# Peptides against a protein of PDB entry 5HB3: the designs that were tried, part 31

Target 1, 150 residues: chain A of PDB entry 5HB3
Amino acid sequence: RQMQDRCMSEYNQRIRNAPEGSIDPFRMACYKIIGRCDLSNRSLDGLQTDVNDWIWLQFNLARETDRSLELAGESYGLAELQASIREIGLKHFPKTAAEDTNGSFGMFFYLQILAGMFEQAIAYLYPFSYVDAVHFAIALTYYGLLRPVD

## One batch from the design tools (peptide; made by RFdiffusion4, then SolubleMPNN)

Design b1_p12_8_s1 (from b1_p12_8, 8 letters changed)
Fold by OpenDDE base, seed 4:
Structure b1_p12_8_s1 (fold): chain B 150 residues (1-150), chain A 12 residues (1-12)
Amino acid sequence: as target 1 above (150 residues)
Amino acid sequence: SRVEEWTKLLLE
């Protein structure tokens, strides 16, 4: 908590007082990650990042804690992350095999798996690659992660 | 917004 407080203080100070364009984006990224600063903005501004970086950041920022216990007064947990992934899927990824021209369905499947959205992931994957979907379903069932009846 | 940018790139 002490470290978090310091990070938050420095983050806020720099955001408010530093000349525009003079902020070290890597430093700010460190503050955001360690201090969980400004959870409403879950991105790393000024850095070249990809979807893997994004999802990694989301998981690092996510906490399953009561909102009242959050130092910053902000709440971001797995549920919010999953909601974000759903939203991204609805907006940007193919819904059917007919819509898929470049195989991007795999990325959305991957994101859902990472977020623990196993049932949705399998359901999504099946029309694109039924063989793969079945294999994943078997594996997930084996580990008790797939809940088709729940 | 950044996620949207990335998703667009992934779909290209």
Scores: peptide ipSAE 0.011, ipTM 0.374, DockQ to the pose 0.143
Fold by OpenDDE base, seed 3:
Structure b1_p12_8_s1 (fold): chain B 150 residues (1-150), chain A 12 residues (1-12)
Amino acid sequence: as target 1 above (150 residues)
Amino acid sequence: SRVEEWTKLLLE
């Protein structure tokens, strides 16, 4: 708690008072991660990040808490993460094999699996790689994670 | 789904 409070204090102070261009983005990232500062902005500004960095951050920031006790802007759980992944999928990933130009479908499949969106992940993967989809479906079923509907 | 169908076949 003490560390978190200190991080929050330093984060806010720097955001408010630091001259433009003087903020160390790595330091700010540390405050974000450790102190959970400014949870409404779940990105690392000023840093070159990839999808792996992004998803890692999302999982670190996500918490399953009683939403009734939290401010709306600070609530970020699995449901919100899943919603974010769905949105990213709609915007940045191919919806059909015909739209796939760079093989990025695998990344979206990966994100869905990480977020526990197993049925959606398998359904998404199938038109791109039916063999892989079947293999994953078998594995997920074996572990009781897949709830097939059709 | 087709995935489910193939999954069942492979598990048999």
Scores: peptide ipSAE 0.018, ipTM 0.398, DockQ to the pose 0.020; fails the geometry check
Fold by OpenDDE base, seed 1:
Order: sequence, then C-alpha cells, then structure tokens
Structure b1_p12_8_s1 (fold): chain B 150 residues (1-150), chain A 12 residues (1-12)
Amino acid sequence: as target 1 above (150 residues)
Amino acid sequence: SRVEEWTKLLLE
C-alpha cells in the first residue's frame, strides 16, 4: 500500500507539474502499473505500443472490486475490459466476410479469446473460418470454457 | 484513443 501511494503521488505530481517533454514515459508506465493510478487513461503515452501491449496493460490494471466503493473513473474490472473490446469490435472490425479486406477478423477473435468472451469469439469466427471455429469450439468445450447453447 | 489508432493501422 505504501508503494502504491508513493507511485500515485509521483504520477500525479509529474503529470501536473512536469515541463512539456521532460516526462520519462517508462517511469510513468511504472507508476501507472504499480500504483494503478489514473485508470481512466489506460494507455502508455510516449511509448511505441501495439495491440498486445494494450491488452497486457488492460489485464494488469483490471481488478474485480466492489464498484460501490470506487470512484467511477477508477472502477475497472473484467466486465469493463470486455465492454471495451466489444466497442472496438463494433467500430473497427469487419462484421461479415464481405467486409473483410485484410484478414483483420483474426485480431478481433484473438482479443475476445483473451478476454474470456469465448462464445462470442466462436460465433464471430464462424462465418470467416468455419473449420477454425469448429476446432476452437471443440478445444474450448473440452477444457470447460465454452458453454454449449441450444 | 491509442486503440483506435492501432485498429486503423491493422486495417490498412
């Protein structure tokens, strides 16, 4: 707790008072990860990041807590992460094979799998790659992760 | 957002 408080304090101090261009993005990343500070901004500015970095950060910041005890801006759990992925999917990924021009459906499938959205992931993949969807469904069912639906 | 930027890059 003491370390978290220190990270929070340093993060807030720097974000408010540091001269433009003087902030070390790696240091700020450390403060954010350890201190879980400023959860309304779940990105690492000033760093070259990709989708894998983003999703890694989301999981590190996500906690299952009592939402009633947290401020709205600092409440972030798996449900919120899943909601974010869903929103990204609606905006930026193809809904049908006809809309797919570069095979980006695979990335959205991947994100859904990582977030535990197994049923949605399989349903989404099916029209793009029937064979792959079936194989993943079998595997997920075998491990008890996929809930069979009528 | 950064995510939106990434998705745009992935779709190019």
Scores: peptide ipSAE 0.013, ipTM 0.360, DockQ to the pose 0.143
Fold by OpenDDE base, seed 2:
Parts: structure tokens; sequence; C-alpha cells
Structure b1_p12_8_s1 (fold): chain B 150 residues (1-150), chain A 12 residues (1-12)
């Protein structure tokens, strides 16, 4: 707890008082991850990151907690993560097989699976790869994760 | 949904 408080204090101080360009982005990333600072901004500013880095960060920051116990803007759970994935999907991934030029549909499928969006993931994958969609659906059903109502 | 449709097909 003391360490977390210290991280939060340092993070806030640097954001407010540090001259532009003087902030070590790696240090700030550490504060964000360890201290869960500024959960409204779930990105690593000043660092070159990829989708894997992004999703890793999201899962590290995500918590299923009572929102009433958190400060305003600091709640981030599975629902918010799922919403973020949907938004990213809409902006950066093909919606149909016809739009897929680089085979990136698999990444979006992967992100949805990670976030527990199983029905949506299968529905998304189906037009791109029928065979794969069927296999995953069977597996998910076997483990009781796929709900046919959706 | 599409999922429901093809899941039914698999169960038949």
Amino acid sequence: as target 1 above (150 residues)
Amino acid sequence: SRVEEWTKLLLE
C-alpha cells in the first residue's frame, strides 16, 4: 500500500510539474502498472507499443471491483475492456472477408477471445474461416463457454 | 444470431 501510494504521488507530481519532454516514459509506465495510476488513460505515452503490449496492459489494469469503492474515472473492469476491444475492432480491423487485405482478422478474433467475448468472436470469425470457427465453437461449447442464445 | 444458426446445424 505504501509503495502504491508513493507511485501515485510521484506519477501525479511528474505529470503536473515536469517540463515537456523531460519525463521518462519508462518510469511513468512503471508507475501506471504498479500503482494503477490514472486509469482513465490506459496507454503508454512516449513508448512505441504494439497490440500485444496494449492488450497486456489492459488486462493488468482491469479489475472487477465495486465502482462505489473507487474514485471517479478509476474504474476499469471487464466490461470496459470489452468495450475498448469493440471500438478498436471497428476502427482497425476488417468487418467482412472482402475488406480483409492482410489477414488481420485473426488478431481481432484473438482479442475477443481473450476478453471472453466468445459468441462475438465466433460470429466474427465465421465469414473469414468457417473451419476455424467451427473448431473453436466446438471447443468453447465443450468447456461450457459458448452460449447459443447470442 | 449467426452463432445460433450454425450451432444448431452442428447439433443436428
Scores: peptide ipSAE 0.031, ipTM 0.386, DockQ to the pose 0.020

Design b1_p12_8_s2 (from b1_p12_8, 7 letters changed)
Fold by OpenDDE base, seed 4:
Structure b1_p12_8_s2 (fold): chain B 150 residues (1-150), chain A 12 residues (1-12)
Amino acid sequence: as target 1 above (150 residues)
Amino acid sequence: SRIEYFTKLLLE
């Protein structure tokens, strides 16, 4: 697509040639989102963002395409996103209720749900909030999204 | 990694 190519061109040009401090971070964000530029850096530099913004960006950048058509190191799909969420969980979220000091377990549960990691999400939530985990499990099962172990 | 660092900043 012509627009995508232009975005990539502009993005690369500005990254290489723009004077320090002269780059509009919002403009660069637009180029990144539309052009999927520099997929190794899946963040919005110079912008104040929260977890919701971050996860939104990840989903926008993720594509299920033929990896053979992409440049080396530029592959990013749902599997990679799920892997990232798993790693984030291991490093930045409580593993047990005893470790939870600020209720952040809910955010990790949320991220897992968004990424389609339903079984893992329910399993994670269960020791923190039994009632909520059961309710979500019922709903997910009802819609055929939860796969219980045989 | 860069993403881990960024995520940490967002969660703090």
Scores: peptide ipSAE 0.009, ipTM 0.390, DockQ to the pose 0.110
Fold by OpenDDE base, seed 2:
Structure b1_p12_8_s2 (fold): chain B 150 residues (1-150), chain A 12 residues (1-12)
Amino acid sequence: as target 1 above (150 residues)
Amino acid sequence: SRIEYFTKLLLE
């Protein structure tokens, strides 16, 4: 707790008082990850990151805690993560096979699986790769994770 | 569901 408080204090101080361009982005990233500072901004500013870095960060920051125990704007759980993945999907990934020019559908499928969005993931994958969708559906069903409604 | 249907077919 003491370490977290210190991280939060340093993070806030630097965000508020540091001259533009003087902030070490790696240091700020450490505060973000370790101290869970400023959970409303779940990105690593000033760093070159990819989708793997992003999703790793999201899972590190996500907690299934009672919102009543956290300050306003500091709640981030699985539901929020799933919402973020949906938003990213809408913006950056193909919605149909016809829109897929680079085969990126697999990445979005992967993100949905990681977030426990199993039904949506399978539904999404199906038009892109029938065989893969069926295989994953079988596996997920075997483990009792897939609960199709339709 | 469609997924369940296909799953059942493949497991038979």
Scores: peptide ipSAE 0.014, ipTM 0.391, DockQ to the pose 0.019; fails the geometry check
Fold by OpenDDE base, seed 1:
Structure b1_p12_8_s2 (fold): chain B 150 residues (1-150), chain A 12 residues (1-12)
Amino acid sequence: as target 1 above (150 residues)
Amino acid sequence: SRIEYFTKLLLE
């Protein structure tokens, strides 16, 4: 708790008071990760990142906490992450095989799997790759992760 | 948004 508070303090101080161009993005990243600072901005500014970096950060920042005890904008758990992924899917990923131009469906499937959205992931993958969807469904069912509905 | 930016990168 003490370390988290220190990180939060340093993060906020630098965001508000640091001269332009003086902020070390790696240091700020450390503060954000350790202190879970500024959860309304779940990104690493000033760093070259990809989707894997992004999703890694989301999981590191996500916590299952009592929402009533957190300040507005500071509540971020798995449910919020899943909502974000769903929103990304609706906006930027193909809905059908006919809409797929670059094979990006696989990435959205991957994101859904990571976020535990197993039923949605399988349902999404099915029209793009039937065989793969079936294999993943079997595996997920075997491990008790997929909840088939009649 | 940053999310949109990352998504765009994935689609390129």
Scores: peptide ipSAE 0.008, ipTM 0.384, DockQ to the pose 0.134
Fold by OpenDDE base, seed 3:
Structure b1_p12_8_s2 (fold): chain B 150 residues (1-150), chain A 12 residues (1-12)
Amino acid sequence: as target 1 above (150 residues)
Amino acid sequence: SRIEYFTKLLLE
């Protein structure tokens, strides 16, 4: 808690008062990750990142703990992460095989699997690759992860 | 959570 408070203080201080161009993006990233500062902005500004970096950050920031310990408006758990993935899927990934021009459907499938969105992942993969969807469905069912019936 | 369970399975 003390460390988190210190990180948050430093993070906010630098954002507000640091001269333009003087902010070390790596230091700010450390504050973001360790202190979980400013959870409304779940990105690393000033750093070149890819989808893997993004999803890694999301999981590091997400916590399934007592929300009362977090600042008001800065709760971020698995449910919020899953919601974010859904939104990204709707905006940036193909919805049908006809829309897929670069094979990016696999990445969205991957993101959903990582986030435990197994039913949605299988449903999404099905029109792109029937055989793969069936294989994953069988495996997920075997491990008790897939819930075909609510 | 399901993701925690899944993670444990992958790490075993």
Scores: peptide ipSAE 0.011, ipTM 0.397, DockQ to the pose 0.029

Design b1_p12_8_s3 (from b1_p12_8, 8 letters changed)
Fold by OpenDDE base, seed 3:
Structure b1_p12_8_s3 (fold): chain B 150 residues (1-150), chain A 12 residues (1-12)
Amino acid sequence: as target 1 above (150 residues)
Amino acid sequence: SRIEQFTKLLLE
């Protein structure tokens, strides 16, 4: 708690008072990850990141804990992460095979799987690769993860 | 949760 408060203080001070362009993005990233500062902004400004970096950050920030343990307004859980992934999918990934120009459908499938969105992931994958979708569906069902009737 | 179950599966 003490560390979190200190991180929050430093984070806010730098955001408000630091000269333009002088903020160390790595330091700010540390405040966000360790101090859980400004969870409404789940990106790392000033850093070049890819999808792997993004999803790693999301999972680190998304705590499946009691919200009472977090600072007021600084909570982010799996449900919110799943919602975020849905939004990202709608904006940045192909909806049909015809829209797929770079094979990025697999990445969105991957993101959904990581986030436990198994039914949606299988449904999404099917029009792109029905063979793979069926195999994943079988495997997920076998392990009791897929709920096709829910 | 299902995500926990999945995580366990991945770590096996």
Scores: peptide ipSAE 0.031, ipTM 0.666, DockQ to the pose 0.029
Fold by OpenDDE base, seed 2:
Structure b1_p12_8_s3 (fold): chain B 150 residues (1-150), chain A 12 residues (1-12)
Amino acid sequence: as target 1 above (150 residues)
Amino acid sequence: SRIEQFTKLLLE
Protein backbone atom coordinates (compact mmCIF):
# COMPACT_ATOMS: atom_id res chain seq x y z
CA ARG B 1 0.00 0.00 0.00
CA GLN B 2 2.77 2.41 0.85
CA MET B 3 4.53 1.73 -2.43
CA GLN B 4 1.28 2.09 -4.29
CA ASP B 5 0.62 5.47 -2.75
CA ARG B 6 4.11 6.66 -3.53
CA CYS B 7 3.77 5.61 -7.15
CA MET B 8 0.46 7.40 -7.45
CA SER B 9 1.88 10.53 -5.90
CA GLU B 10 4.91 10.62 -8.17
CA TYR B 11 2.88 9.84 -11.24
CA ASN B 12 0.37 12.59 -10.57
CA GLN B 13 3.08 15.08 -9.74
CA ARG B 14 4.92 14.47 -12.97
CA ILE B 15 1.81 14.49 -15.10
CA ARG B 16 0.75 17.84 -13.69
CA ASN B 17 4.02 19.65 -13.18
CA ALA B 18 6.60 18.35 -15.62
CA PRO B 19 7.28 20.33 -18.78
CA GLU B 20 5.95 18.79 -21.96
CA GLY B 21 8.35 16.30 -23.45
CA SER B 22 10.56 16.19 -20.38
CA ILE B 23 9.04 13.17 -18.68
CA ASP B 24 11.02 9.95 -18.83
CA PRO B 25 8.70 7.57 -20.65
CA PHE B 26 10.28 4.51 -19.05
CA ARG B 27 9.68 5.86 -15.58
CA MET B 28 6.10 6.59 -16.44
CA ALA B 29 5.75 3.09 -17.80
CA CYS B 30 6.96 1.71 -14.48
CA TYR B 31 4.35 3.74 -12.63
CA LYS B 32 1.74 2.41 -15.01
CA ILE B 33 2.71 -1.23 -14.65
CA ILE B 34 3.85 -1.46 -11.04
CA GLY B 35 1.87 1.34 -9.49
CA ARG B 36 -1.20 0.78 -11.65
CA CYS B 37 -1.48 4.51 -12.14
CA ASP B 38 -4.00 6.06 -14.50
CA LEU B 39 -5.59 2.81 -15.62
CA SER B 40 -7.94 4.72 -17.88
CA ASN B 41 -4.98 5.28 -20.17
CA ARG B 42 -3.59 1.85 -20.94
CA SER B 43 -0.91 2.96 -23.37
CA LEU B 44 2.75 3.82 -23.01
CA ASP B 45 3.31 7.30 -24.34
CA GLY B 46 6.73 8.11 -25.70
CA LEU B 47 7.60 4.48 -26.32
CA GLN B 48 7.52 2.65 -29.59
CA THR B 49 5.48 -0.46 -28.95
CA ASP B 50 3.84 -3.14 -31.06
CA VAL B 51 0.77 -5.31 -30.68
CA ASN B 52 2.63 -7.80 -28.50
CA ASP B 53 3.68 -5.06 -26.12
CA TRP B 54 0.15 -3.72 -26.04
CA ILE B 55 -1.52 -7.03 -25.28
CA TRP B 56 1.08 -7.84 -22.63
CA LEU B 57 0.31 -4.56 -20.92
CA GLN B 58 -3.44 -5.14 -21.06
CA PHE B 59 -3.21 -8.50 -19.36
CA ASN B 60 -0.89 -7.16 -16.69
CA LEU B 61 -3.30 -4.36 -15.91
CA ALA B 62 -6.48 -6.41 -16.10
CA ARG B 63 -8.00 -7.58 -12.83
CA GLU B 64 -11.03 -9.76 -12.24
CA THR B 65 -11.73 -8.32 -8.82
CA ASP B 66 -14.20 -5.93 -7.32
CA ARG B 67 -13.39 -2.29 -7.77
CA SER B 68 -13.62 -1.82 -4.03
CA LEU B 69 -10.58 -4.03 -3.64
CA GLU B 70 -8.49 -2.19 -6.20
CA LEU B 71 -5.82 -0.13 -4.46
CA ALA B 72 -5.38 2.12 -7.47
CA GLY B 73 -8.96 3.32 -7.23
CA GLU B 74 -9.61 2.26 -10.81
CA SER B 75 -10.62 -1.05 -12.31
CA TYR B 76 -9.95 -2.74 -15.61
CA GLY B 77 -11.33 -6.19 -16.18
CA LEU B 78 -11.67 -8.79 -18.89
CA ALA B 79 -14.85 -7.23 -20.24
CA GLU B 80 -13.08 -3.93 -20.87
CA LEU B 81 -10.17 -5.71 -22.50
CA GLN B 82 -12.52 -7.61 -24.77
CA ALA B 83 -14.20 -4.37 -25.73
CA SER B 84 -10.84 -2.85 -26.58
CA ILE B 85 -9.92 -5.81 -28.74
CA ARG B 86 -13.21 -5.51 -30.59
CA GLU B 87 -12.55 -1.85 -31.26
CA ILE B 88 -9.03 -2.50 -32.47
CA GLY B 89 -10.34 -5.23 -34.70
CA LEU B 90 -12.82 -2.91 -36.31
CA LYS B 91 -10.16 -0.30 -36.99
CA HIS B 92 -7.08 -2.25 -37.93
CA PHE B 93 -7.98 -5.72 -39.13
CA PRO B 94 -9.80 -7.11 -42.14
CA LYS B 95 -13.47 -7.80 -41.64
CA THR B 96 -13.74 -10.22 -44.56
CA ALA B 97 -11.44 -12.41 -46.57
CA ALA B 98 -11.79 -10.01 -49.47
CA GLU B 99 -10.33 -7.20 -47.36
CA ASP B 100 -7.31 -9.22 -46.32
CA THR B 101 -4.27 -7.96 -48.18
CA ASN B 102 -1.45 -8.88 -45.84
CA GLY B 103 -2.71 -11.90 -43.92
CA SER B 104 -3.21 -9.96 -40.71
CA PHE B 105 -6.42 -11.83 -39.87
CA GLY B 106 -4.36 -14.29 -37.86
CA MET B 107 -3.25 -11.61 -35.44
CA PHE B 108 -6.80 -10.56 -34.68
CA PHE B 109 -7.78 -14.17 -34.24
CA TYR B 110 -4.88 -14.53 -31.83
CA LEU B 111 -5.93 -11.49 -29.79
CA GLN B 112 -9.49 -12.75 -29.50
CA ILE B 113 -8.31 -16.16 -28.34
CA LEU B 114 -6.06 -14.62 -25.70
CA ALA B 115 -8.96 -12.56 -24.41
CA GLY B 116 -11.22 -15.60 -24.12
CA MET B 117 -13.43 -14.52 -27.02
CA PHE B 118 -13.49 -18.07 -28.34
CA GLU B 119 -16.80 -18.08 -30.17
CA GLN B 120 -16.07 -14.75 -31.83
CA ALA B 121 -12.56 -15.85 -32.72
CA ILE B 122 -13.74 -19.02 -34.43
CA ALA B 123 -16.49 -17.18 -36.23
CA TYR B 124 -13.99 -14.61 -37.42
CA LEU B 125 -11.41 -17.14 -38.57
CA TYR B 126 -13.84 -19.37 -40.44
CA PRO B 127 -14.11 -17.34 -43.67
CA PHE B 128 -10.34 -16.83 -43.80
CA SER B 129 -9.31 -20.40 -43.08
CA TYR B 130 -11.94 -23.08 -42.79
CA VAL B 131 -9.47 -25.80 -41.87
CA ASP B 132 -7.85 -23.81 -39.09
CA ALA B 133 -11.19 -22.69 -37.71
CA VAL B 134 -12.43 -26.26 -37.51
CA HIS B 135 -9.26 -27.46 -35.81
CA PHE B 136 -9.39 -24.73 -33.19
CA ALA B 137 -13.11 -25.28 -32.67
CA ILE B 138 -12.54 -28.97 -32.03
CA ALA B 139 -9.74 -28.25 -29.60
CA LEU B 140 -11.68 -25.59 -27.72
CA THR B 141 -14.72 -27.84 -27.52
CA TYR B 142 -12.64 -30.73 -26.26
CA TYR B 143 -11.42 -28.62 -23.36
CA GLY B 144 -14.89 -27.25 -22.65
CA LEU B 145 -14.07 -23.70 -23.68
CA LEU B 146 -16.27 -23.31 -26.74
CA ARG B 147 -19.98 -22.86 -26.15
CA PRO B 148 -22.35 -24.35 -28.68
CA VAL B 149 -25.07 -22.15 -30.04
CA ASP B 150 -28.38 -22.79 -28.29
CA SER A 1 -13.87 -19.24 -15.43
CA ARG A 2 -13.14 -20.03 -19.06
CA ILE A 3 -10.12 -17.74 -19.11
CA GLU A 4 -8.70 -19.50 -16.07
CA GLN A 5 -9.22 -22.84 -17.72
CA PHE A 6 -7.54 -21.58 -20.85
CA THR A 7 -4.60 -20.25 -18.86
CA LYS A 8 -4.19 -23.61 -17.19
CA LEU A 9 -4.26 -25.28 -20.57
CA LEU A 10 -1.48 -23.03 -21.83
CA LEU A 11 0.67 -23.84 -18.83
CA GLU A 12 0.35 -27.60 -19.23
Scores: peptide ipSAE 0.031, ipTM 0.658, DockQ to the pose 0.029
Fold by OpenDDE base, seed 5:
Structure b1_p12_8_s3 (fold): chain B 150 residues (1-150), chain A 12 residues (1-12)
Amino acid sequence: as target 1 above (150 residues)
Amino acid sequence: SRIEQFTKLLLE
């Protein structure tokens, strides 16, 4: 707890008082990950990141705990992560096969699978690749991960 | 959780 408080203090101080360009983005990332500072901002400013880096960060920040137990005072769990993935999907990935020019649909499918959004992932993949969607659906069903639609 | 189940699947 003392370490977390120190991280929070240093993070806030640097964000507010550090001259522009003087902040080490890696240090700030450490505060974010270890200290769970400013969980409402789940991006690493000043770092060139890809989708893999992003999703890794999200999972590290996400905690499936009661809000009352969150030391950071902010709650970010699986549900919030799933919501974030949905938002990113709407902004950065093709919604239909007709919009797909670079084959990026697979990445969004991958993100949804990682986040346990199995039904949505299959539904999304289906118009892009029928065969793949069916195969994944069979596999997910076999392992009891796919829920039937009411 | 479903995530845990999925993780177990990946580790098999």
Scores: peptide ipSAE 0.033, ipTM 0.672, DockQ to the pose 0.029
Fold by OpenDDE base, seed 1:
Structure b1_p12_8_s3 (fold): chain B 150 residues (1-150), chain A 12 residues (1-12)
Amino acid sequence: as target 1 above (150 residues)
Amino acid sequence: SRIEQFTKLLLE
């Protein structure tokens, strides 16, 4: 708690008072991850990141049990992450094979799987690669993760 | 939860 409070204080101080361009993005990242500062902004400004970095950060920031301890408007758990992935999918990923120009459907499938959106992931993958979708469905069912029927 | 089960699977 003491560490988190200090991180929050330093984070806020730097955001408000530091000269432009002088903030160490790695330090700010540490404050965000360790101190859970500014959870409404779930990005690392000033750092070159990819999808793997992004999803890693989301999982680190997500909490299922500590929601009551978070500030209003900054609550973030698995449900919120899943909602974010859904929104990203609608905006940035192909919805049909005809829209797929660079094979990015696999990345969206990957994100959904990581977030536990198994039924949606399989449903999404099927029109792009039915063979792969069937294999994943079998595997997920075998491990009791996929719900074959409602 | 399913996500917990999935996490355990990944850690095996």
Scores: peptide ipSAE 0.030, ipTM 0.653, DockQ to the pose 0.030

Design b1_p12_8_s4 (from b1_p12_8, 6 letters changed)
Fold by OpenDDE base, seed 5:
Structure b1_p12_8_s4 (fold): chain B 150 residues (1-150), chain A 12 residues (1-12)
Amino acid sequence: as target 1 above (150 residues)
Amino acid sequence: SRLEYWTNLLLK
């Protein structure tokens, strides 16, 4: 708690008071990750990041804590992460095989799997690669990860 | 049911 408070203080101080261009983005990233600072902005400003960096950050920031212990408005758990993945999927990934020009469907499938969105992942993959979707579905079923709602 | 849906997909 003391470390988190210190990170938050330093993070806020630098954002507000640092001279223009003097902010070390890596240092800010450390404060953000360790202190979970400013959960409303789940990006690493000033750093070139890819999808892997993004998803890694999301999981590092996400916590399943008792909502009563979190500051009002700054809760970020698995549900919020899943919502973010859905949103990104709608904006940046192909919806149909006809829209797929670069094979990026696989990345979105991967993101959904990481987030535990197994049914959605399989449903998404199916029109792109039937065979792969079936194989993953079998595997997920074997491990009891596909939970059919009664 | 979702189960039926997935079962049908897996059987195809």
Scores: peptide ipSAE 0.019, ipTM 0.388, DockQ to the pose 0.021; fails the geometry check
Fold by OpenDDE base, seed 1:
Structure b1_p12_8_s4 (fold): chain B 150 residues (1-150), chain A 12 residues (1-12)
Amino acid sequence: as target 1 above (150 residues)
Amino acid sequence: SRLEYWTNLLLK
């Protein structure tokens, strides 16, 4: 807790007071990850990142905590991450095979799988790749992760 | 939103 408080203090101080261009983005990233600072901004500013970096960061920041112990607006758990992925899917990924121009459906499927959205992931993949959807469904069922609707 | 910004950045 002491380390987290120090990280948060340093992060906030630098964000507010550091001269323009003097902020080391890697140092700020360390503070954000270790201290879970500024959870309303779940990004690494000043760093070149890809989707894998983004999702890795989301999982590192996500915690199942008592919401009553967190400051208002700073709660971020698996449910919030899943909501974010759903929102991204609606805005930035193809909904049908006809809309897919760059093959990005696989990335959205991947994000849903990582977030434990197994039923939604299979349902999404099915119209793009029937064979793959069936194979993943079998595997997920075998491991007890896919819950067929009784 | 920042989410949209990063999504756009990441998907380019």
Scores: peptide ipSAE 0.006, ipTM 0.275, DockQ to the pose 0.116; fails the geometry check
Fold by OpenDDE base, seed 4:
Structure b1_p12_8_s4 (fold): chain B 150 residues (1-150), chain A 12 residues (1-12)
Amino acid sequence: as target 1 above (150 residues)
Amino acid sequence: SRLEYWTNLLLK
């Protein structure tokens, strides 16, 4: 708690007081990750990041805390992460096999799996790769992770 | 759900 408070303090101080261009983006990233600072902005400014970096950051920032204990009124948990993934999917990933030019459907499938959106992930994958979707469905069912529609 | 439970545990 003390470390988090210090990180948050330093983060806020630098954002407010640091001269333009003097901020080390890596240092700010460290404060953001450790202190969970500014959860409304879940990106690392000034850093070149890919989808893997982004999703890693999201999971590091996401916490299931009792809403009552979150003093700052900012809650970021699994539900918010899942919502973000849905939004990204709608904007940046192919919706149909016909739209897939670069095979990026696999990345969106991966993101959904990481976020525990198993039914949606399988449903999404099915039209792109029937065989893979079936195999994943079998595996997820075996582990009790897939909810079959009764 | 069990998944939510485990995810919550992993995210704590």
Scores: peptide ipSAE 0.000, ipTM 0.306, DockQ to the pose 0.029
Fold by OpenDDE base, seed 3:
Structure b1_p12_8_s4 (fold): chain B 150 residues (1-150), chain A 12 residues (1-12)
Amino acid sequence: as target 1 above (150 residues)
Amino acid sequence: SRLEYWTNLLLK
């Protein structure tokens, strides 16, 4: 708790008081990761990051905490992460095989799998690669991961 | 939780 408070204090101080362009983005990233600072902005500003970096950050920041203990603006769990993945999927990834020019469908499939969105992941993959979707469905079923959400 | 499982997987 003390470390988190310190990180938040330093993070806020830097954001507010640092001259433009003087902020070390790596230092800010450390505060964000370690201190879970400014969960409303779940990106690493000033750093060139890829999708893997982004998803890693999301999982690092996500916590299954008792919602009662978190301040109203600081709750970020699996549900919020899944919502974010859905949103980025709608905005940045192909919806059909015809739209897929870069082969990026696999990345969105991967993100959904990581987030435990197994049914959605398979459904998404199916029109792009039927064979792969079936194989993943078999595997996920074998491990009991394709269960209707009771 | 699923989150913990996947978080641990990603952090390993």
Scores: peptide ipSAE 0.013, ipTM 0.369, DockQ to the pose 0.038

## One batch from the design tools (peptide; made by RFdiffusion4, then SolubleMPNN)

Design b1_p13_1_s1 (from b1_p13_1, 7 letters changed)
Fold by OpenDDE base, seed 2:
Structure b1_p13_1_s1 (fold): chain B 150 residues (1-150), chain A 13 residues (1-13)
Amino acid sequence: as target 1 above (150 residues)
Amino acid sequence: SEPSEKQIEEMLS
């Protein structure tokens, strides 16, 4: 907490006093990842990042903590990440096999699995690949990760 | 917060 408070203090000071773009991008990344500063912006400006970097960042920021102990600026958990992935899916990924031109459904399935959205992932995959969906459903059920449908 | 356009393109490629 002391480290976090210090990070927040420095972040706030720099945001207020530093010219735009003058903060070292790597320092900013440290404020994000370690200090959990300004989690409303979950991107690393000024750094060249790929999709893997983005995913890594989201998972690192999506920490499950007790809300009662969190500062207002630190509130970002798995639920928010899952919501983000859901929105990405709705905006960019095919909803049906007929919409799939590049086979990108697999990537969205992968993202949902990574985010622990198992039921949704299986439901999504099913119309694209019945066999694969069934196999994953069996596996996830075996490990207690998939809940029976009511 | 969403990935950049470039990152989304990478996801969809």
Scores: peptide ipSAE 0.297, ipTM 0.874, DockQ to the pose 0.792
Fold by OpenDDE base, seed 1:
Structure b1_p13_1_s1 (fold): chain B 150 residues (1-150), chain A 13 residues (1-13)
Amino acid sequence: as target 1 above (150 residues)
Amino acid sequence: SEPSEKQIEEMLS
């Protein structure tokens, strides 16, 4: 708590007083990840990042254990991440095989799996690849992540 | 939040 309060104080001070672009992007990342500062902005400006970096950041920011220690505007959990992935899917990824021009369905399947959206992921994959959907369903069931039908 | 435009392009490539 004391560390978080100090990080917030420093973050706010720098945002108000530092010239634009003068703050070290890595320092800003530390304030966000460690200090939970300004979680409404879940991006790292000034850093070149890929999809893996983005998803890694989302998981690190989606912390349920420390929610009680966060300010009201700085709460973010797995449920919110899952909602974000859902919205990304609705906006950008194909809904049917007919809409799939470049095979991007696999990436959306991957994102859903990472976020623990197992049932939704399998349901999404099935019309694109029956064999793969069945394969993953069996595997997820084996590891206890899907419930077998009674 | 949503990924950047570049990240979306990467996801869709």
Scores: peptide ipSAE 0.283, ipTM 0.872, DockQ to the pose 0.823
Fold by OpenDDE base, seed 3:
Structure b1_p13_1_s1 (fold): chain B 150 residues (1-150), chain A 13 residues (1-13)
Amino acid sequence: as target 1 above (150 residues)
Amino acid sequence: SEPSEKQIEEMLS
């Protein structure tokens, strides 16, 4: 909380009034992650990031709490993250085994699991890998993360 | 938000 307050203060004093391109991208990242500043922009401009960095950022910015309860006044919910993952899947990933040309289905399964989309992840994986889907379904059910009944 | 073109390429590789 102390760090968050400091980040918000620094953001208001230095960042909002700074010319474009003059801001330290690492500092901006800290203000975004810790201070939850400017959550409408969920990318880290000026930094070289990979897919793991992207998903980590999205997940860390996501909150289940209502916006009214957020200290920073801005919120990015889990539902919005899940919607983003769904859209990525629809646009870029194979929908059926017949569409799979490079084995990228595993990455989309991984993204869905990280976003807590367990039922959808299992349903998606099943036509690509029956054995893996069953194994994950059993494991998720055991830990109470998957609902056995639709 | 959607990942960058480079990140999408990485996801699909």
Scores: peptide ipSAE 0.297, ipTM 0.875, DockQ to the pose 0.810
Fold by OpenDDE base, seed 5:
Structure b1_p13_1_s1 (fold): chain B 150 residues (1-150), chain A 13 residues (1-13)
Amino acid sequence: as target 1 above (150 residues)
Amino acid sequence: SEPSEKQIEEMLS
């Protein structure tokens, strides 16, 4: 892709030659998203973003390994995103109903579902809401997304 | 990478 190659080239030149903070944040975002430059930094510095922006960015940066190796110099896959979500859960979200004070378990469940972590999502939801977990399990099974056996 | 503190707060609110 010509555009991607050009972005990578420009990014490399600017990173080497431009003073820190002199690159327009939106341009930097373009280099990152289109050119897949500096994927080790999965944030958009200098831009105000919310949780929706964050998750959108993560999915846009995530690529299959084979494709990412072919199209970009750096790779970031779904597995890495899933690992990030797991880490977020471990650090910030309630582990049990007793720890839940504001009902945030639903958000973590949602994030896991978005990331395709279906079995883990159901397992997580179960102690908070048995009924909901069962209903989601049935639905996911119906669509062939949930494995009946581990 | 992890979301920002603000984003985490939003997730937990």
Scores: peptide ipSAE 0.288, ipTM 0.874, DockQ to the pose 0.817; fails the geometry check

